# Ledger of designs, part 36: peptides against a protein of PDB entry 5T59

Target 1, 112 residues: chain A of PDB entry 5T59
Amino acid sequence: TTPTMQSTSLLTEHLGYPPISLVDDIINAVNEIMYKCTNAMEKYLMQRNIIGKKDFSDEIKIGTAKLESLLENSVDKNFDKLELYVLRNILSIPSDLLEENRFRLLHHEKLV
Target 2, 90 residues: chain B of PDB entry 5T59
Amino acid sequence: EHIRFQRLVQVCNKALEESIRKLQSWEKIHECFPNYGQTREGIENLTVCQQQVIKLWSNLSRVEFDAIFHERSIEEKLNQLDDLINKARS

## One batch from the design tools (peptide; aimed at target 1 N78 D80 L84, target 2 V11)

Design b2_p20_6_s2 (made by RFdiffusion4, then SolubleMPNN; from b2_p20_6, 9 letters changed)
Fold by OpenDDE base, seed 2:
Structure b2_p20_6_s2 (fold): chain B 112 residues (1-112), chain C 90 residues (1-90), chain A 20 residues (1-20)
Amino acid sequence: as target 1 above (112 residues)
Amino acid sequence: as target 2 above (90 residues)
Amino acid sequence: SKRKEELEKETDKWEEELEK
């Protein structure tokens, strides 16, 4: 279920920021971590690119790129699930609390 | 009584675990380096690399996510949300 | 969106697993 404007407004007031901002922080963080991991892998292997008389630099570059793509796809899929789960189940307001009397309670808690 | 923050931590761990799952497969790693992985030294290097990447993934995610949660005060806010919901339903 | 529908189904599975 897509969050309502009212729900988003109430949560923003409660949190001090829009709910999506938390998700954005998480996604941005994991993306940064992802590229740090793949970069570290490439650097590690490129420092060990010559075995015997053979230079495996090209294979290493291609291989690490493939693993990066694999990780990117997995991160994209799983954190899309995370986003949906968080917005549906964690950063959500039950419909019964969106009624007038309970809506006042949410607003009142912020002001008191 | 407080459940939302626990679920946030759980779903974050789930997403992280599922994301790194394929890199935990030696077969998939080796497949990307078919000739390099045919050498003794290559296998050793790939093994160390795989282990280091997984550890780096775990450590960095823990530190960064905890920082986000702290900066956003999300545990406190989610606990308050739980309390508010429970109060409204009472 | 078909992609969204699939994502919804997979997320539903996570909900079942995490809320047991």
Scores: peptide ipSAE 0.676, ipTM 0.953, DockQ to the pose 0.944
OpenDDE base, seeds 1, 3, 4, 5: peptide ipSAE 0.673, 0.673, 0.672, 0.675; ipTM 0.953, 0.953, 0.954, 0.954; seed 1 fails the geometry check

Design b2_p20_6_s3 (made by RFdiffusion4, then SolubleMPNN; from b2_p20_6, 8 letters changed)
Fold by OpenDDE base, seed 2:
Structure b2_p20_6_s3 (fold): chain B 112 residues (1-112), chain C 90 residues (1-90), chain A 20 residues (1-20)
Amino acid sequence: as target 1 above (112 residues)
Amino acid sequence: as target 2 above (90 residues)
Amino acid sequence: DEKKKELEKETEKWEKELEE
C-alpha cells in the first residue's frame, strides 16, 4: 500500500521530480485558491455590511470565518484522499515491474 | 491504452467538487448569516456572493491545475509510464 | 491509526467509482 523506496526512486527518475512534489503543488494551489475565495467573499459582504440602519460587520466576519473553516476541513479531507489515490494508483509502479529484469527497462528507458 | 492522466484529471475534479459541495448549499450559507439573511438585501447579497465564489473556485482551480500539469509535464510522463507498463506486460 | 483506516476506506470508494 505504501510506496516503496525503490518505486519512489524509479518514479523520481522518470518524472524528474519526486512523486510527492506533484501532490504538494496541487495541495498548495487549492489552499491558495481557498483563501482567495473566502477573502473575496468577506470583502464583497463587508462592502455591503449596512442594511438599512443596521451594521452587520461583526456577523459577516464571524460568518465568513465559519465558512472558511468549513471549506478548509472539506479541502483537507478530500485532498488527503486525492493524495492517497494519486500515490497508490497513478504515480505507482506495479510490483511485477520492480523485478530485476523489468527494473532495467525503467532505467534503460531514461538513458535511451 | 493511456489511463493514468485521465484518472488524475478525474480525481482532481472529484476532490474539487466534493470540497465545494457544502458551499453549494444555500441552507449552510444562510446559517452562517442568520440575521443578515433575514433582510431582502442580505439575501440578494448572499446569493450573488455564493454564485461568485463557486465560479471563482472553478475558474481558479482550472487555471492553476492546468499550469501545474504543464509545468510538471505530467500528461506526457504518465502516458510514457502507461506505455512502459503495457510493454512490460506484453 | 484509525483515521488512516477511515481514509483508506473512503479512498477505496473513490477507486471503485473512478474505475467503473
Scores: peptide ipSAE 0.659, ipTM 0.952, DockQ to the pose 0.949
OpenDDE base, seeds 1, 3, 4, 5: peptide ipSAE 0.655, 0.656, 0.654, 0.658; ipTM 0.952, 0.952, 0.952, 0.952

Design b2_p20_6_s4 (made by RFdiffusion4, then SolubleMPNN; from b2_p20_6, 7 letters changed)
Fold by OpenDDE base, seed 2:
Structure b2_p20_6_s4 (fold): chain B 112 residues (1-112), chain C 90 residues (1-90), chain A 20 residues (1-20)
Amino acid sequence: as target 1 above (112 residues)
Amino acid sequence: as target 2 above (90 residues)
Amino acid sequence: SEKKKELEEETKEWEKELEE
C-alpha cells in the first residue's frame, strides 16, 4: 500500500527529512558505485587489450558494455524492491498509531 | 525490541547481494568475452577483474551506506520509532 | 501496472525471507 500523507508528514517530522530522501541517497550511492565498478573493469581490461599479436579492444568495449547493462538491470530491479520494502515495512507508521488519540501522542512526543 | 534498523541493514545487504549475483557467474563473464577468454592470459585477466570488481562493489557499498546511515542518523531514529510504536501499543 | 504487481509479489518474498 502507498504511504498516506499523514504518515509521511509524521515521519518527516520525526526523521528531519522525508522518508523518500533516505531511499534516494541509497539509490544514488549504488548507482555511483555501479559505474565505478564497470569503469574500473573496462580500464583494467583495456590496459591488457593486446594478447600475443591480437588487439581485443573492440571486444573488451562491447563486453564491458554488456556487463554494465546487466548490472544496471539488476540494480534497478533489486533496489526497486528495496524502496518498496523500506517505505512499507521500515519507514512506516502502523495504522493504529494514525488514530486520533495515538496521532496526538506521536505529535506530542516530538514536541516535548 | 529494536528491529527496524536491523531490517534496513538486512534489506540493503540483500539488494546488494542480488544485484551482483550475475557478475559472480564466471560463465556470464566469459560469454561477454568469447575470444578474449579463449586465451590463457585473457582468462587470467578476466579472473582477476571479476574478483576485483566484486571486492570493489562490496567495499564501496559498505563505506557509502554506512556514511548515509550516519548522516541521516537512521539507527537512532528507527530505534526511537520502535520505542514509540511499542509504547503506543502498551 | 503489471510490472508493479510483479514487483509487489517479489517484494513480498523478501518480506517473508527477512521477517521469518
Scores: peptide ipSAE 0.657, ipTM 0.952, DockQ to the pose 0.946
OpenDDE base, seeds 1, 3, 4, 5: peptide ipSAE 0.654, 0.655, 0.654, 0.656; ipTM 0.952, 0.952, 0.952, 0.952

Design b2_p20_7 (made by RFdiffusion4)
Pose (drawn by RFdiffusion4):
Structure b2_p20_7 (pose): chain A 112 residues (1-112), chain B 90 residues (1-90), chain P 20 residues (1-20)
Amino acid sequence: as target 1 above (112 residues)
Amino acid sequence: as target 2 above (90 residues)
Amino acid sequence: EEEEELEEEVEKWEEEIEEE
């Protein structure tokens, strides 16, 4: 289903937070991990940048950064689909409920 | 009957697996370090990275998301939502 | 065009998850 304002309004009430807030926590979380991994990988190699008698410090900075940017694209790509797949199929509303008052059951839930 | 939350787990894992796949390929890893990878020690060091970075990637994400799912009680909100739409359709 | 590609990829994910 396509998201609507009633679903955003109702789901915000059921959840206690807008549906997008969960998606923010995920995207923001994975990004932090992505950089935590690349930074950890660069330091592992920089203290191993000299093999034999040659110094590969330049190649490592370029390689670690060349990898980081490829994840920035792939992650932004795959988690936008998540941002979409979730708001359309998970935090979703059918027509059975907004055609004939979903308000009854949510109000009914908070009380009885 | 509780089907929506398991989906949230499936879509999260799905996104992560695709997000890291280019790093599971030794080829693309060596492309970023062509000269460094032509040394024995370089090959050994790069192997230690991709295998550890992947494990770190899987672990950090697994722990946080399980935590996010807890701080927002999403498993329950969705189980309440799944079994609630059924009561409505009935 | 980028939004349409994402919508097509989401449909593939929807089919794969339903098969699982």

Design b2_p20_7_s1 (made by RFdiffusion4, then SolubleMPNN; from b2_p20_7 with E1S E3K E8K E19K)
Fold by OpenDDE base, seed 2:
Structure b2_p20_7_s1 (fold): chain B 112 residues (1-112), chain C 90 residues (1-90), chain A 20 residues (1-20)
Amino acid sequence: as target 1 above (112 residues)
Amino acid sequence: as target 2 above (90 residues)
Amino acid sequence: SEKEELEKEVEKWEEEIEKE
């Protein structure tokens, strides 16, 4: 189920930041890591681009680009799953706690 | 009793593991370098490169994700959330 | 749909993670 405005507000108050901010941090981090990995791979191979009398620079550039694309697609898919899972199952408030009396309890606990 | 942070760690590990899985395939690596990988030195270089990338992926993700979790105090906050929910249901 | 497929995959993860 989609998070409600009420649950988002309560979680934001509890966390000190919107729940989506945590997910954004995670996604931004993995994207940065991804490109560091692919860059390292390209640099490593480009320093070893000549074998015998043949220069494999073009093949290395194309190959690393293909692997980067492969990794990008996989990261996108899997971290879309992660986002949905986290927002639904981890950073979520059960519906029974959104009732009037329990809602007040949640808010009161933060204020006390 | 506290389950949310554990599940956060688990889902992060799962996403990271599934994301790098294709790069763990030697066949997929080799097919991207069909001629380079036909040489002895090329195979050696690709092998080392593959291993280093996987290690780099693992190490960087561990450090960065732990930093995020610390900066966001997420373990404490999720434990408190678990406690709050359990209290409300008791 | 793509969204529907995503939902199914997340459900799979839920089963795997929460079976413990």
Scores: peptide ipSAE 0.710, ipTM 0.952, DockQ to the pose 0.855
OpenDDE base, seeds 1, 3, 4, 5: peptide ipSAE 0.709, 0.710, 0.709, 0.709; ipTM 0.953, 0.953, 0.953, 0.952

Design b2_p20_7_s2 (made by RFdiffusion4, then SolubleMPNN; from b2_p20_7, 6 letters changed)
Fold by OpenDDE base, seed 2:
Structure b2_p20_7_s2 (fold): chain B 112 residues (1-112), chain C 90 residues (1-90), chain A 20 residues (1-20)
Amino acid sequence: as target 1 above (112 residues)
Amino acid sequence: as target 2 above (90 residues)
Amino acid sequence: SEEEEKEKEVKEWEEEIEKE
């Protein structure tokens, strides 16, 4: 179920920020972490690019890029699922509480 | 009684675990470095690299996500939301 | 579709996390 404008407004008032902002923080963080991991991997291997008389620099660069792409795809997929789950099941207000009388209660709780 | 924050932590862990799962496969790591991984030193380097990346992933995500949760006061807010919902249903 | 598959997978997560 897609969040309603009413639920978003109520949650924004409750949280002090729009619900999507939390998800954005999480996604931004994992993206940063992802590239730190892949960068660390490339740097580590590039410092060990020569074995014997062979230089594996090109293979390392290509291989690391492939792993980065693999991780990017997986992160995108799984955190899209996370976004849906969070917005629907965690940062959500049950429909029965969006009725007129219960809506007043939610608003009143913020003001008291 | 309070369930939303626990579920937030659980779904974050789930997403992180599923995201890194393919990098936990030695076969997938090795296939990206087919010639490098044919050498003894290459295998050793890849093994260490794989372990370090997984640890880095876990450690950084823990620190960063905890920071986000703290900055957003999300545990408190979700507990309050649970209480509000339970109260309204009573 | 891809979106339908995503919905199914989210449902699986819901069942897994909320089975308590």
Scores: peptide ipSAE 0.695, ipTM 0.951, DockQ to the pose 0.824
OpenDDE base, seeds 1, 3, 4, 5: peptide ipSAE 0.694, 0.694, 0.693, 0.694; ipTM 0.951, 0.951, 0.951, 0.951

Design b2_p20_7_s3 (made by RFdiffusion4, then SolubleMPNN; from b2_p20_7, 6 letters changed)
Fold by OpenDDE base, seed 2:
Structure b2_p20_7_s3 (fold): chain B 112 residues (1-112), chain C 90 residues (1-90), chain A 20 residues (1-20)
Amino acid sequence: as target 1 above (112 residues)
Amino acid sequence: as target 2 above (90 residues)
Amino acid sequence: SEEEEKEKEVEEWEEELEKE
């Protein structure tokens, strides 16, 4: 179920920020972490690119890029799911509380 | 009584675990370095690299996500939300 | 569709995480 404008407004008032902002922080963080991991991997291997008389620099670059793409796709998929789950099940207001009388209660709780 | 923050932590862990799952496969790692991985030193380097990446992934995610949760006061806010919902249903 | 598959997978997560 897609969040309603009403629930978003109420949650924004409660949280002090829009619910999506939390998700954005999480996604931005994991993306940064992802590239730090892949960069570290590439640098580690590139410092060890010569074995015997063979230079594996090209293979390392290609291989690391493949792993980066693999991780990137997986992150996108799983954190898209996370976004849906969080917005629907965690940062959500049950429909019964969006009724007129209960809506007033939610608003009143913030003001008191 | 308070369930939302617990679920937030759980779903974050789930997403992180599923995201790194394929990098935990030695076969997939080796597949990306077919010739490099045919050498003794290459195998050793890849093994260390794989372990370090997984550890880095875990450590950085823990630190960064905890920081986000703190900055957003999300545990407190979610607990309050649980309480509010429970109160309204009583 | 891809979106339908995503919805299904989210539902699986819901079932898994809410078992506890």
Scores: peptide ipSAE 0.649, ipTM 0.949, DockQ to the pose 0.869
OpenDDE base, seeds 1, 3, 4, 5: peptide ipSAE 0.647, 0.647, 0.647, 0.647; ipTM 0.949, 0.949, 0.949, 0.948

Design b2_p20_7_s4 (made by RFdiffusion4, then SolubleMPNN; from b2_p20_7, 7 letters changed)
Fold by OpenDDE base, seed 1:
Structure b2_p20_7_s4 (fold): chain B 112 residues (1-112), chain C 90 residues (1-90), chain A 20 residues (1-20)
Amino acid sequence: as target 1 above (112 residues)
Amino acid sequence: as target 2 above (90 residues)
Amino acid sequence: SYKEELEKEVEEWEEELEKE
């Protein structure tokens, strides 16, 4: 089920913001967290880049980059799923509430 | 009765859990550092690093998502939505 | 396609999360 313009309008009125804005906040947050995590990992290992007499800096940089890419791909996919799930199943208006009389009810409840 | 906010929390947790799943694999971590991970000290560092990253991921996501939910008043709004739907169907 | 695969996986989540 795809959200309609009417449901989006009703939800926007109810929420005080478009439903997609919540999803955007979540996605922006996880992206920021993701890069904080990968950055922390790189910094931690780069502070420990020398084992014995060998410098592993290059390997650490390449390795952390690979892990970052792995995490990015996973985050993108899973939060694409989250977006679809939220918009279709959580921030949605059942069809029986999309009738004209029900539309007025939602509007009335906000004003009263 | 009120189910939407619960599901929001659940799907957020699901997405977070599935996203970090691959980093929870020691094998995948080790594969990215084939020579570094052949040293005792390297293994120790990678182990600590893996644990710290997972904890950081969990802690930051909890704090940030709770802040978002609060700022957007989403629990209240979703509960109200549930109530409206239930009222309309009764 | 990616979209089709994504929707299938979302359906799996729906079944899992709405099971209760």
Scores: peptide ipSAE 0.704, ipTM 0.953, DockQ to the pose 0.885
OpenDDE base, seeds 2, 3, 4, 5: peptide ipSAE 0.703, 0.704, 0.704, 0.703; ipTM 0.952, 0.953, 0.953, 0.952

Design b2_p20_8 (made by RFdiffusion4)
Pose (drawn by RFdiffusion4):
Structure b2_p20_8 (pose): chain A 112 residues (1-112), chain B 90 residues (1-90), chain P 20 residues (1-20)
Amino acid sequence: as target 1 above (112 residues)
Amino acid sequence: as target 2 above (90 residues)
Amino acid sequence: SAEEAIEKAEEHAEEAEEFL
């Protein structure tokens, strides 16, 4: 289903937070991990940048950064589909409920 | 009957697996370090990276998301939602 | 912000369907 304002309004009430807030926590979380990994990888190599008698410091900075940017694209790509797949299929509303009052059951849930 | 939360786990894992796939390929890893990878020690060091970075990627994401799913009780909110739409359709 | 998220979901519906 396509998201609607009633679903955003109702799901915000059921969840206690807007449906997008969960998606923010995920995207924001994976990004932090992405950089934590690349930074950890660069330092592992920079203290191993000299093999034999040659210094590969330049190649490592370029390589570690050249990898980081490829994840920035792939992650932004794959987690936007998640941002979409979730708001359409998981935090989702059918027509059975907004055609004939979903308000009854949510109000009914909070009380009885 | 509880089907929506397992999906959330499936979609998260799906996004992560596709997010890291280009790093599982030794080729593209060597392309970023062509000269460095032509040394024995370089090959050994790069192997230690991709295998550890992947493990770090998997572990950090696994722990946080399980935590995020806890701080927002999403497994319950969705289980309540799954079994609630069924009561409505009935 | 909610309206922008709904518009984004309408524009990229095929990506959500092909995600899995």

Design b2_p20_8_s1 (made by RFdiffusion4, then SolubleMPNN; from b2_p20_8, 9 letters changed)
Fold by OpenDDE base, seed 1:
Structure b2_p20_8_s1 (fold): chain B 112 residues (1-112), chain C 90 residues (1-90), chain A 20 residues (1-20)
Amino acid sequence: as target 1 above (112 residues)
Amino acid sequence: as target 2 above (90 residues)
Amino acid sequence: KALEAIQKAKENASLADSFL
């Protein structure tokens, strides 16, 4: 089941931040890493763009762009799945506990 | 007893692994550089590049994700959540 | 097999050093 407003509120209180913030951090990080990787690839190959008498700069630029697109699509797909799984199955509260008992336990733990 | 953090790590690793899968294919790499990859030096450069970028991906992701988990105290928080749920059902 | 030999021979080669 999808997270409810009540679940989000309780988890936010417990975590000290909204559950989605963790996912955002993860996604932002992997995107940054992705572009660092593709940039490094391009730079590495562009430093080695001439073989013999032929300049492969154009082919390298096109090729690395293709790889970037391929990686970007895969990252988007897999981390969309991750987002759904984390929010539904990890950062979740069972529906039967969303009532008084969960509230009491959370407050009790903070007070003790 | 504590399962949520373990699951978080597992799904993160899975997502990272699946994301880099295409770059692990030599055929895919070579297809992007059809003429460059016909030269001996080109093949050597592509081989090193492929190997190094995969290592970079792995190293950066490990460092950054661990930093996020620490900053968010997520292991502790998820363990506490497991405990709260188990206690509520007892 | 040839690729393995190349990888071993170039094991000390690094991607752009600024990223490693």
Scores: peptide ipSAE 0.203, ipTM 0.921, DockQ to the pose 0.014
OpenDDE base, seeds 2, 3, 4, 5: peptide ipSAE 0.190, 0.189, 0.203, 0.198; ipTM 0.918, 0.919, 0.920, 0.920

Design b2_p20_8_s2 (made by RFdiffusion4, then SolubleMPNN; from b2_p20_8, 7 letters changed)
Fold by OpenDDE base, seed 3:
Structure b2_p20_8_s2 (fold): chain B 112 residues (1-112), chain C 90 residues (1-90), chain A 20 residues (1-20)
Amino acid sequence: as target 1 above (112 residues)
Amino acid sequence: as target 2 above (90 residues)
Amino acid sequence: SVLEAIKKAKENEEEAENFL
């Protein structure tokens, strides 16, 4: 089921923050980690760029850039799935409960 | 009974694992360094680099995600949510 | 609040159960 405005409001009150904020923290963290990893790879290899009197600096730079791109694509794909799953299945209120609540509230409002 | 936080941890771990999968492939690594990887020293360097980056990925993600979960009090909040829902259905 | 919403939902279910 898709998150509703009502569920978002209720969960925001319960959590003390909007549900999306948790996902944002996670995604921001993994992006930072990703670039730290690729940077570390490049630095490590660039310190070892000369083998047998041949300088492989250009190949290392291109190669690490390719790996970074691969990792970026994978992170985007998998954490997009994570976002959807978390918001729909973890940070969610069952629709049947929301419907019952709405029904009761509407009934009360009509009586008042 | 309490299932939401466990699921959160599981899906985070899955996303992290799937994201790093291609870097775990030696073939993919070697393809990015075709000439460098033709040397003995190059192979050794790439091997160590691959191992270290995977460890770095795992360690950093563990520390950062745990920090997020703590700062957001998400385990407590999700447990409370589970309890509330279960009570409503009893 | 979530607590209040859930409580109201439970009350509704109990009323329905008692009616049946």
Scores: peptide ipSAE 0.161, ipTM 0.894, DockQ to the pose 0.026
OpenDDE base, seeds 1, 2, 4, 5: peptide ipSAE 0.126, 0.087, 0.138, 0.142; ipTM 0.892, 0.892, 0.894, 0.890; seed 4 fails the geometry check

Design b2_p20_8_s3 (made by RFdiffusion4, then SolubleMPNN; from b2_p20_8, 9 letters changed)
Fold by OpenDDE base, seed 2:
Structure b2_p20_8_s3 (fold): chain B 112 residues (1-112), chain C 90 residues (1-90), chain A 20 residues (1-20)
Amino acid sequence: as target 1 above (112 residues)
Amino acid sequence: as target 2 above (90 residues)
Amino acid sequence: DVLKRIEKAKENAEEADNFL
């Protein structure tokens, strides 16, 4: 199920930040890492672009771009799944805790 | 008792592993460099490149994700959430 | 600092440091 506004508010109070912020940090980090990896790969191969008397620079640029695209697509797919799972199953409040008496308990624990 | 943080770590590791899977395929790597990969020296370079990028991916992700988890105090917060849920159900 | 953490990761991984 999709998180409710009430759940988001309660979790934000508990965490000190909105649940989505954690996911954003994770996704931003993996994207940065992804491009660092592909950039390093391209640079490594471009330093080794000549074999014998043949220059493979164009092939290397095209090939690394293809690999970057493959990695990018996979990252997008898998971390979209991660986002959904985390928000629905990890950073979630059971429906029974959203009842008035349980809601008060959660706030009471926070203020102790 | 405390299960949410363990699940977070597991799902992060799974996403990272699934994301890098295509680069773990030598066939996929070679297909991107059809002529370069037909030379002995090219194969050697691609082999090293593949190994190094996978290691870089693993090491950078480990350090960065651990830093995020620490900065967000997520283990403590998720454990507390588990405790709150357990108390409410008792 | 993100950059510091990245650099630390590179230092901890000898092969990764050599790769970059």
Scores: peptide ipSAE 0.328, ipTM 0.931, DockQ to the pose 0.022
OpenDDE base, seeds 1, 3, 4, 5: peptide ipSAE 0.296, 0.286, 0.317, 0.302; ipTM 0.930, 0.929, 0.930, 0.930

Design b2_p20_8_s4 (made by RFdiffusion4, then SolubleMPNN; from b2_p20_8, 7 letters changed)
Fold by OpenDDE base, seed 4:
Structure b2_p20_8_s4 (fold): chain B 112 residues (1-112), chain C 90 residues (1-90), chain A 20 residues (1-20)
Amino acid sequence: as target 1 above (112 residues)
Amino acid sequence: as target 2 above (90 residues)
Amino acid sequence: KTLEAIKKAEENAEEADNFL
């Protein structure tokens, strides 16, 4: 199920940051990595754009752009799933523990 | 008893693996370079490029994700969360 | 730990720039 406000607050206190911040870090990282990879591909191929007497620069640019799009779509799809899973199943508090006792436990552990 | 961090690592790896799967297809790579890939040199270049980008993807992801996990102290925090939940249920 | 990770990341970035 979708995280509640109470769950988010408790987890934020426990983590020292909102749960979504971890997911944001992960997604931002993979996006950066993705573009580094596609940029590297393009540069590598553009350094090898001439074969014989033919210049394949245009084809390389178009082709790498297509690959980038494919990768973008896949990243978006898979990391959207990841986000949902992490927030729902990993960074989550069971509903039966979403009560005052759970909150006190967090404070108790913090004070001890 | 501690399961959350393990699951986090697993789903991260899965997402990374599934994301790069399209680039692991030679057919898809070649289709993007129909004329370039008709040349011997082009095929060689594409082959090396494909191999290197997959390695780069893996290496960068490993380093960056580990850094995130460390900076966020997520293993410790998730273990603590597991412990808290277990204590609450006992 | 963090410094080592940063160093490794920089090395990987360099490898990306020198993609071979």
Scores: peptide ipSAE 0.108, ipTM 0.913, DockQ to the pose 0.022
OpenDDE base, seeds 1, 2, 3, 5: peptide ipSAE 0.100, 0.095, 0.087, 0.089; ipTM 0.912, 0.911, 0.910, 0.910

## One batch from the design tools (peptide; aimed at target 1 N78 N89)

Design b2_p21_1 (made by RFdiffusion4)
Pose (drawn by RFdiffusion4):
Structure b2_p21_1 (pose): chain A 112 residues (1-112), chain B 90 residues (1-90), chain P 21 residues (1-21)
Amino acid sequence: as target 1 above (112 residues)
Amino acid sequence: as target 2 above (90 residues)
Amino acid sequence: EEEFEELNEELLEETREELEE
């Protein structure tokens, strides 16, 4: 289903937070991990940048950064689909409920 | 009958697996370090990275998301939502 | 390999401490 304002309004009430807030926590979280991994990988190699008698410091900075940017694209790509797949299929509303009052059951849930 | 939360887990894991796939390929890894990878020690060091980075990627994301799912009780909110739409359709 | 595994463990520990807070 396509998201609507009633679903955003109702789901915000059922969840206690807007449906997008969960998506923010996920995207923001994986990004932090992405950089944490690349930074960890660069330092592992920089203290191993000299093999034999040659110094590969330049190649490592370029390689670690060249990898980081490829995840920035792939992650942004794959998590936007998640941002979409979730708001359409998981935090989702059918027509059975907004055509004939979903408000009854949510109000009914909070009380009885 | 509780089907929506398992989806949330499936879609998160699906996004992560696709997010890291280019790093599972030794080829693209060596492309970023062509001269460095032509040394024995370089090959050994790069192998230690991709295998550890992937494990770190899987572990950090696994722990946080399980935590995020806890701080927002999403497993329950969705289980309440799954079994609630059924009561409505009935 | 062992040193990099220790570093990964330290990062996991820090992340767990942040989540507990």

